# Designs tried in a protein design run: peptides against a protein of PDB entry 4XPM. Part 172

Target 1, 160 residues: chain A of PDB entry 4XPM
Amino acid sequence: VMLHSKNVKGFLENTLKPYDLHSVDFKTSSLQSSMIITATNGGILSYATSNNDVPKNSINEINSVNNLKMMSLLIKDKWSEDENDTEEQHSNSCYPVEIDSFKTKIYTYEMEDLHTCVAQIPNSDLLLLFIAEGSFPYGLLVIKIERAMRELTDLFGYKL
Target 2, 67 residues: chain B of PDB entry 4XPM
Amino acid sequence: DIKGTIAFDTHGNVIESTGVGSQRIEDIGDLSKVTLDAEGFAQVQGDSLLVHLYKRNDITLAVYTSA

## One batch from the design tools (peptide; made by RFdiffusion4, then SolubleMPNN)

Design b2_p26_3_s1 (from b2_p26_3, 10 letters changed)
Fold by OpenDDE base, seed 5:
Structure b2_p26_3_s1 (fold): chain B 160 residues (1-160), chain C 67 residues (1-67), chain A 26 residues (1-26)
Amino acid sequence: as target 1 above (160 residues)
Amino acid sequence: as target 2 above (67 residues)
Amino acid sequence: MDFMDKLNEELDQFIKEGLDAIKKKF
């Protein structure tokens, strides 16, 4: 089964949802952005943002998209460096995980005041990228992206 | 009476925090080193607050109380 | 219920169980 573009967009939009616990008084903000990008060039294949207050086709929207492009490129570059650095792969910012016998890694990166998390979709040329506010806990962000990747089995092995 | 909570993973990263726990994220470093009993529990007295620990499935929950 | 809602519920359930367990233990 191949994921249609519309399905991917909807999937990413779902990942934006905040967490709201009832057992304790804990609630997060929504993710700022959720993206699937290429591991090769950091190009954005699909994205969703919680910033819906920007009019469509406005200069502000263009600027926001450009910002996402810049962040995706920077994170891709850092990810690429870390994938070639044994020390970084053993750092506290790297989570080795296995999904359905496929191995991948989840990395957490501080981008200015934002909390980001990126992971290669297993055996693919694609990265899943979450961008959140600084108040969003990293541990929760990691759990979130791992669960999301488990739902993207159709993209496992995807090559450009 | 619960004054706050912190849940954190094996990397010491926060999963959730509430109350006084939100202001004591730095405690995770020491809390992660505490030896738990066979059932995954521990109790530590840091300052005026008592911290109750519970760990299961690689997630540790710390509960801060006055007593 | 989508997968994110399910995860939210799982985490909430964990916290609840932990709180109850601590209450019984101490």
Scores: peptide ipSAE 0.746, ipTM 0.955, DockQ to the pose 0.778
Fold by OpenDDE base, seed 3:
Structure b2_p26_3_s1 (fold): chain B 160 residues (1-160), chain C 67 residues (1-67), chain A 26 residues (1-26)
Amino acid sequence: as target 1 above (160 residues)
Amino acid sequence: as target 2 above (67 residues)
Amino acid sequence: MDFMDKLNEELDQFIKEGLDAIKKKF
């Protein structure tokens, strides 16, 4: 079943969920943002955010969206650079992953005080991007985005 | 009497941390170098605390105890 | 449960299993 844009939005909203363990006293915040962007230009295809306090159509909302656009572009640029840098691909910030025989990489990036991770959806022109607070541990963020990608098989091989 | 925990991946990045573990993230560098036994366990002395290690499927769990 | 809830549960189960294993080992 092909994933439609509305379904993608709902999917991304689900990825915002915090982790709450019961075996030990550990709980995270929700992701700040989750989005699918183009690997070519960093354009936002779909996004979800946990910040719903800003009134719709307000100047603050516009600024917030513009901020997401800027972050998307910056991360895309960094990702593009790393994809052409063998040394960066062997750093601790790069996780080679195989999903259903498709190979991809997960990168972790510090963006000011935010923790981010990005991964190319296998064999596609799309990137999945998570943005979290600085308190969100990178190891957990990587596990989270890997699991999310495994649920996006409909987008594998998607070309613009 | 667990004082804290750290779970981390093969890249040394934290998956979860609790208690004193949250204040000892810097220990991961040394803990990642510890040789585990055939069952994936190790015990190391860290500062005043004892650290118990368990690794399975590329995730290492460190448990801090007083003894 | 959705895939995120399942992942949360899987991680929780791993930690629990690890704690129990350590308790038994030492």
Scores: peptide ipSAE 0.746, ipTM 0.955, DockQ to the pose 0.778
Fold by OpenDDE base, seed 2:
Structure b2_p26_3_s1 (fold): chain B 160 residues (1-160), chain C 67 residues (1-67), chain A 26 residues (1-26)
Amino acid sequence: as target 1 above (160 residues)
Amino acid sequence: as target 2 above (67 residues)
Amino acid sequence: MDFMDKLNEELDQFIKEGLDAIKKKF
């Protein structure tokens, strides 16, 4: 099964879902945003947001999209810096992982009051980016993005 | 009775927290250093509460009880 | 069940197993 553009949007929308445990009384909020962006310049290739009730072409929508663009660029820049910094790669905010013999890293970044997590899709020019509220635990966010990455094998090795 | 829980990863980041555990995230630093037995268990007295630890597959679960 | 639902279930199962294990241990 090949992942097509429309399927990517649906995939990202699915990642927005909150976690709700029954064994203990624990439930998260939905992710604020989920994006696939370019590792080269932070351009957004696809995105999903939990705030979907904004009228199209409204000033609020424009501001929301612009905010996502700014966030993606900022996080890409931070990621790029860390990928060129051995010390940062050994920090507690970096999770080296291996998926199907491909190595990648998951980074957690606090952006203002938001919790973010970003990872390079293995051997690709693409990054997967999750943005959540500050109440969303980082450990869970990392587990979430790792699992999501494992479902994006069609994009492994994708070059722009 | 369980008063709360914290689950955390090897980086000390929270996976879930409930009850009093949500107010004791700072305990993770010390809990992560506790020596577990061969089965992955430990019991630690923390403040007025007893903390029961279980670790498996790089995830540690801390359960807070009154005694 | 999609992959996110599966993950939710896996985490829930882990916590449940941990709680049960602790209950048996102590």
Scores: peptide ipSAE 0.747, ipTM 0.955, DockQ to the pose 0.798
Fold by OpenDDE base, seed 4:
Structure b2_p26_3_s1 (fold): chain B 160 residues (1-160), chain C 67 residues (1-67), chain A 26 residues (1-26)
Amino acid sequence: as target 1 above (160 residues)
Amino acid sequence: as target 2 above (67 residues)
Amino acid sequence: MDFMDKLNEELDQFIKEGLDAIKKKF
C-alpha cells in the first residue's frame, strides 16, 4: 500500500508542529520545513513549510522553493558522503536506529544558522529531511524524525 | 526550588533545556560521565548550584537547584 | 491525537516523572 501524494503532504505538514511541554517551561518553534527527497539526486518528492503566508506563484514562493531545493541537494550530498565514511558514521552526529527490524541512520547537520536532520527511509531510495531554526535542539529533532519514520512504513523498501 | 533543567541523549545532544540549564549546556560533557546508582540517580555539586540527575531509557534529566 | 501530539505527551510525561522521582529521591 502506497501513500497518495495528498496524504504524504498532509503527513509532512503534521510534522511541522512545535513541541510544547507543560511540566517545564519549554516550547519550540515549528519546523521550517519537512521534506521527502530522493537519495540519488536530492529531488524533492513532497514538502511542507511553515511559511504559508506567501502568495502562490509569486516570486517569493519561487525563491522559497528554490531555497528548499538547494538545501535538499546540499544535505543529500553530505549524507551520501557520510554513508561512505566509517568515521562519520561513528560521530555524535550519527544515530543508528532500528525500526521493525529495518536498520537506518539519522544524521544531524548544521546548515549555516539552521539545524537539520536527515534519515533514509528504511530500505528505500528516499530520505526524510527536517529543517529547523538554530534554537531547535538536536536531541529533540532526532527523536522527532525517528517517530515520524515509524509512521511511514508504507514507504519502507520503496525504490525509484 | 528548581532553577533550571537539561534533558539530553546518549550522544550529549539536548532534548530540552529551561532556566539556568539553557545557559549551562556545556555541563553535559561532565554530567554524561557521572556514575549513576542502581536506580539511575546521582547528585553533583556544581558552582553555586546542585545538579540532580535521573536517567531512564537513554535519556538523562538534569535538574538544577540552589540546595 | 496524532502521532506528533502523542510524542509531545510522552516527552512531557517523562519530564514529569523524572521531576517527581528526583523530588522523592532527594
Scores: peptide ipSAE 0.746, ipTM 0.955, DockQ to the pose 0.790

Design b2_p26_3_s2 (from b2_p26_3, 11 letters changed)
Fold by OpenDDE base, seed 1:
Structure b2_p26_3_s2 (fold): chain B 160 residues (1-160), chain C 67 residues (1-67), chain A 26 residues (1-26)
Amino acid sequence: as target 1 above (160 residues)
Amino acid sequence: as target 2 above (67 residues)
Amino acid sequence: MNFMDELNEELDKFIQEGLEAIRKRF
């Protein structure tokens, strides 16, 4: 099934859901944002945010989008640098993974007080980006984004 | 009785933490170096707590209990 | 059940299994 724009948006919205464990008293916040961006320019192709209280076409919405644009660009730049840096690829902030015989890497980045995680959708010009509060643990964030990428097989190999 | 937990990955990053574990994230550095037995278990004496380790599928669970 | 719910359950199950395993071992 082809991922249409609406389907992608819905997918990203689903990724916002918090973790809530019952075996132990552990619950996360929702992700602040989930995005698919271009690896080339950091342009946002689709996004979802947990802040649904922002009225459409409001100044606050515009500011929110602008903030996302800035973050996506910064993260894209950092990702691009790391993809060309063997030392960074061997740091604890880089997780090489294989999904259905496709190799990719997951990077964790601290952005101010936020925890972020980004990964190239295998063989594509697209990045999946999660932005969470600083309380969201990186190990869990990595597991989350890996699981999410496994559901994006339709985008594997997508070129701009 | 369980006083807290930490689950962490092979990179030393936290997956979950609860109770006293949330205040002892720095323990991961030492816990990650502990040699586990053939079944994936170990016990480490802390300051005032015992730490019980279980590792499976590249995830380590540390459970803090009273000594 | 969506994939995020499944992951939540999988993680919860892992923790539960670990707790039980530790209980039996120690």
Scores: peptide ipSAE 0.737, ipTM 0.954, DockQ to the pose 0.784
Fold by OpenDDE base, seed 4:
Structure b2_p26_3_s2 (fold): chain B 160 residues (1-160), chain C 67 residues (1-67), chain A 26 residues (1-26)
Amino acid sequence: as target 1 above (160 residues)
Amino acid sequence: as target 2 above (67 residues)
Amino acid sequence: MNFMDELNEELDKFIQEGLEAIRKRF
């Protein structure tokens, strides 16, 4: 059974939560954005953002959504290029992972002053995308997105 | 007397950093090359700090101390 | 507790265990 759109939105909102360790003095910011996009065109199917203090239908809301659209397209294009580039797949910015016997890759991309990571949901036409501030460590970002993908088994194999 | 920490993955990317560790991310290159013992430990003398290493499940924890 | 809270706790536990292991080893 595929996830309902509302359930997906709630899932993405949960991924925004910051890390706060108590064993050591370490705390991150919330993710700026979390998205599910199409691997074909970079179209946004669902998204969540941490800056919710924007009035509905305001110019600021429109600008924020347009910015997400731009980022999703840019990252999708970069991902597509790397999926056809053996050298890029062997860089430290590419993490091959296996979830329930399904193989996929996690890529980290620096986009302006932001830290991003993207991964194809196994055997699907969908990408999971996290956008964070530049202070968010890449290693932690990778762990975070891998854990999130393990909760999206209903989307494994999804084709457009 | 911990002065700071760095946790990093097998790609050399940071998972967490605190204290002086946050200012010594460039150390990961050298720390990742250190030979660990059978239990996953090592100790490395730095410039003014001692670095204690522990690796388990592909995550390395580096702890900086004065001694 | 959701999956992100669980991951936060798992990471915190790892760091704590590592600190304790280092303390005992050195």
Scores: peptide ipSAE 0.736, ipTM 0.954, DockQ to the pose 0.772
Fold by OpenDDE base, seed 5:
Structure b2_p26_3_s2 (fold): chain B 160 residues (1-160), chain C 67 residues (1-67), chain A 26 residues (1-26)
Amino acid sequence: as target 1 above (160 residues)
Amino acid sequence: as target 2 above (67 residues)
Amino acid sequence: MNFMDELNEELDKFIQEGLEAIRKRF
């Protein structure tokens, strides 16, 4: 299965789904946003958002897109710094993981009042980025993004 | 009688929390240091509540009960 | 089943198994 632009968008939309457990009374909100961005400049290649109530071509839509661009750039910069910092890679906010013999890292970042999680798609110039409300647990966010990355094998090794 | 739960990973980050567990996230620091038996279980007295621990596959489940 | 739904189910199953294990152990 090859991932095209439309397929990626649909994939990201699927990642927005909330978790709802029945064994215990636990339910999360949907992710605010899910994005694939470039590791080089933080440019957004594809994104999905749970806020679908914004009219097209409205000032609110423009502001929301601009906000996503700003967040992606900030997170990319922080990620880049951490990837070049041994101490940060050993911090509690870094999760080394291995997917199909490919090594990558998952980072958690507090962004204002939001909980964010970012990971490099293995051997690629791409980052997967989740943005959630502050009530979304980091441990669950990490598990979620790891599982999502396992579905993106077609993007492994992707270079710009 | 279960009063709440906390599930957390090896970094001490929450995976899920319910009931009184949602108000006791700070307990993870101490719970993560508890020595488990060979089957991955432990029982800890926490103030007025009893905490039952179960760990498997790097996830720890804490269950708060009155007894 | 969607991969996110599968993960949801896996986590739910883990919690359920843990609760049952604790119930039997204590």
Scores: peptide ipSAE 0.737, ipTM 0.954, DockQ to the pose 0.765
Fold by OpenDDE base, seed 3:
Structure b2_p26_3_s2 (fold): chain B 160 residues (1-160), chain C 67 residues (1-67), chain A 26 residues (1-26)
Amino acid sequence: as target 1 above (160 residues)
Amino acid sequence: as target 2 above (67 residues)
Amino acid sequence: MNFMDELNEELDKFIQEGLEAIRKRF
């Protein structure tokens, strides 16, 4: 099965959903953004955002998209640096994981007041990127992105 | 009576927090160093609150109680 | 349900199991 652009968009929109536990009184906000970007250039291939109040084709929409482009590029650059830094790979901000016998890493990054995490889709030229508010716990963010990646097997091995 | 909870991973990052646990995230540093018994349990006295620990599958749950 | 709902339930179940385990242990 192959994921088409429309399927990917819908997938990313689903990842925005907040957590709401009933065993204890705990609820998160929705993710601010969810993206698939290129590991090579940090270009956005697909994205979803919880902020849909901006009119289409408005200057505010353009600014928001430009902001996402900037963030994706910055995170890609940081990710690239860390992938070449042994010390960073052994920090608390790096989670080595294995999915279906494929190894990858999840990184957490503080971006101003936002909590972000990024992971290379196994054996691919793609990164999955979650951006959340500062109140979103990093441990939960990591669990969330790992689970999401397990649903993207169609993109494993994807090369540009 | 539960006053709050913290769940955290092996990196010391929060998974969830409630009640007084949300105000005691700094406790994770010390709680992560506590030696658990063979079944994955421990009990630690923290100031006026008692902390009950349970760890399974690399996730630690801390439950704060008054006694 | 979708995978995000499943994850939500899995986490909820873990917390519940932990609470019960602690209750029985102490």
Scores: peptide ipSAE 0.736, ipTM 0.954, DockQ to the pose 0.787

Design b2_p26_3_s3 (from b2_p26_3, 8 letters changed)
Fold by OpenDDE base, seed 1:
Structure b2_p26_3_s3 (fold): chain B 160 residues (1-160), chain C 67 residues (1-67), chain A 26 residues (1-26)
Amino acid sequence: as target 1 above (160 residues)
Amino acid sequence: as target 2 above (67 residues)
Amino acid sequence: MNFMEELNKELDEFIKEGLEAIKKKF
């Protein structure tokens, strides 16, 4: 099924859901935010946030969007730097992965007290970005974003 | 009796943690260096707890029990 | 079941398998 803008929003909203294990007593919080941004400028193409209680067109919504814009830009910049840094690509914060013969990298970044994870959608000008609370484990965040990217094959190769 | 768990990946990053495991994330560094048997198991004596290791598909599960 | 629910289930099953395997081993 082709991912339309509305479908992308719904997809991102689905990624917000927490993990809840019953084999052991482990449960995460929801992701704070999930975004698709441009790799070039860090512009937000689509996003979802766990706090849906913000009225549309409210000051709070504007502030939240502005915060996301800032975060996306900062993370994009860090990602861009790391993509040109061999040492960073060999750190424990970088996960080379292959999805359907397409190679990409997943990066984890600590942003203040938040845990973030970003990955280039294979062969595209787009990044998938997850922002979570500091209690959200990085290993799980990586697994989550990898799985999510596997569902975004329609965006593979997308160029601006 | 299980006192806690830690699951972690090959980069040493946590996937899940429970119980005493949540307070012993620093153990991952040492646990990741433990040589596993042919079936992917190992047992390591900690400070006061016994740690049972199981690794499959690049994920290591550490289970803390009383010694 | 969506992909996130599936992943949740997969992880849970992995932990279960590990716990059982450890129980049998030791």
Scores: peptide ipSAE 0.726, ipTM 0.951, DockQ to the pose 0.789
Fold by OpenDDE base, seed 3:
Structure b2_p26_3_s3 (fold): chain B 160 residues (1-160), chain C 67 residues (1-67), chain A 26 residues (1-26)
Amino acid sequence: as target 1 above (160 residues)
Amino acid sequence: as target 2 above (67 residues)
Amino acid sequence: MNFMEELNKELDEFIKEGLEAIKKKF
């Protein structure tokens, strides 16, 4: 079964869900945003956001979308730089992982007061990007994006 | 009597924190250097709290208790 | 359950296992 654009949107919306543990008193906020962007230009192919209070077609919505575009481009640029920097790939902000025999890397970046996490979908021209509040712990964010990426096997090897 | 917890990964990044653990994230630096026994356990005396460590599958759980 | 709920459960179970393991050890 191939993942279509409509399915991708729903998938990203599902990734917004917060964690709520019961063994200990720990609960996170929802992700602010979840996106699939191009690794080449940082263009947004699909996205989901937790803030749905903004009226459609309003100036505020336009501003929010533009902000996401800016964020995606900035993160893509940072990711591109790090992919060409051996030292950065050995930092605590880089997690090399293997999914179904495909190697990729997960990076954590702080953008202003936000916690972000980005990973290249294995062997593809696509990046999965999570944006969370500063209270969202990075270790959990990494686990989350890895698990999400394992569900995107249909996009493995996707080329633009 | 658990006063708090911290779970962290091999990079020293937090997975979860509760109670006093949320106020002691800086402890991860030292806790990550503790040598665990063959079963993945260790006990470390803090300032006033006792820290119990359990590691499995690259995740370390630190449990803070009194005494 | 979806994959996010499953992950939540897996993490919760890990914490439970750790807490019980520590309780038995010490």
Scores: peptide ipSAE 0.726, ipTM 0.951, DockQ to the pose 0.775
Fold by OpenDDE base, seed 4:
Structure b2_p26_3_s3 (fold): chain B 160 residues (1-160), chain C 67 residues (1-67), chain A 26 residues (1-26)
Amino acid sequence: as target 1 above (160 residues)
Amino acid sequence: as target 2 above (67 residues)
Amino acid sequence: MNFMEELNKELDEFIKEGLEAIKKKF
């Protein structure tokens, strides 16, 4: 396995990069956050954020991390509910995808004024989670997270 | 000549939008129902603008022009 | 080039190709 904790952090940081076209005048903001969390408890295993202007050990950093924990838990709960709801799995907010013969689903969720996207890493106990501003289009989020998952083959089948 | 663009997926979710396209996201509902020709093209007249459609690999590109 | 840069390039090329295709068609 090539992915270690350091490598995962760097990987997630790379996913933060904005989408910037040259053929037309279109550019997104950076993702606010990118995380790998547990599907069981919503615990954060690794994360990256775009707002690194916060000093370490500051109250602002603590609040930021706590906010991520809250969002990850809420999204995990919603994901868990949808995974047990056939109707929700057939909504336009659910994208069934196949990566190297492994099936998974991508979900888009509105969280207050934020756009989020979550997907189970195939056959694993892990979820990949993107959090973006409300201006970030959902279709692009889905494409982005699918491409990211294709780079996480080392985590396919990972069980806690 | 191009006034704006919208690219969207098969679920009707936006991939990108520019110009007047950014103000016409609601058009996706109707545009997604348009029958395309064998090469994946269509043209739709909408109010004062023409919409040119191109679909490939489950992504639809809509280009808004005045003529 | 990392995977994000590749994706960005692919999408940009798609839009470019689509614009040219539409220009030729209409």
Scores: peptide ipSAE 0.725, ipTM 0.951, DockQ to the pose 0.773
Fold by OpenDDE base, seed 5:
Structure b2_p26_3_s3 (fold): chain B 160 residues (1-160), chain C 67 residues (1-67), chain A 26 residues (1-26)
Amino acid sequence: as target 1 above (160 residues)
Amino acid sequence: as target 2 above (67 residues)
Amino acid sequence: MNFMEELNKELDEFIKEGLEAIKKKF
């Protein structure tokens, strides 16, 4: 089964949903954004955002998209640097994980006041990127993106 | 009587926090160093509150109580 | 069930189990 672009969009939209625990009084905000970008250039292949209050084709919408493009490029660059830095790969901001015998890494990055998390889709030229508010805890963000990647097996090994 | 909670991973990053736990994230550094018993439990006196620890599957839950 | 909902449930159950375990232990 091949993932269609529309299916990917819907998948990313699902990842935006907040966590709401009932055992304790804990609830997060929705993710600000969820994206699949290229590992080569940081180009956005698909994205979802929780900010749906902006009119389409408006200057605000354009600015928000441009902001996402900028963030994706910056995070891709940081990721690329870390992938070539053994020290960064052993930092507390790097989570080595294995999914279906494929190894990858999850990185957490502070971007201004936002909490971000990025991971290479196993053996692919693609990165999965979550952007959340500063109140979203990193530990939960990591768990979230790891679980999400397990649902993207169709993209494993995807090369540009 | 539970006053708050913190759950954190092996990297010391928060998974969830509630109540007084939300204001004591800095405790994770010390809590992560606490020796747990064979069942994954520990009890630590923290300031005016008692902290109960439980670890399973690389996740540590800290529960703050008055006693 | 959606995978995100499943994860939410799993985490919730973990916290619940931990709370009960601590209650029994101490």
Scores: peptide ipSAE 0.726, ipTM 0.951, DockQ to the pose 0.775

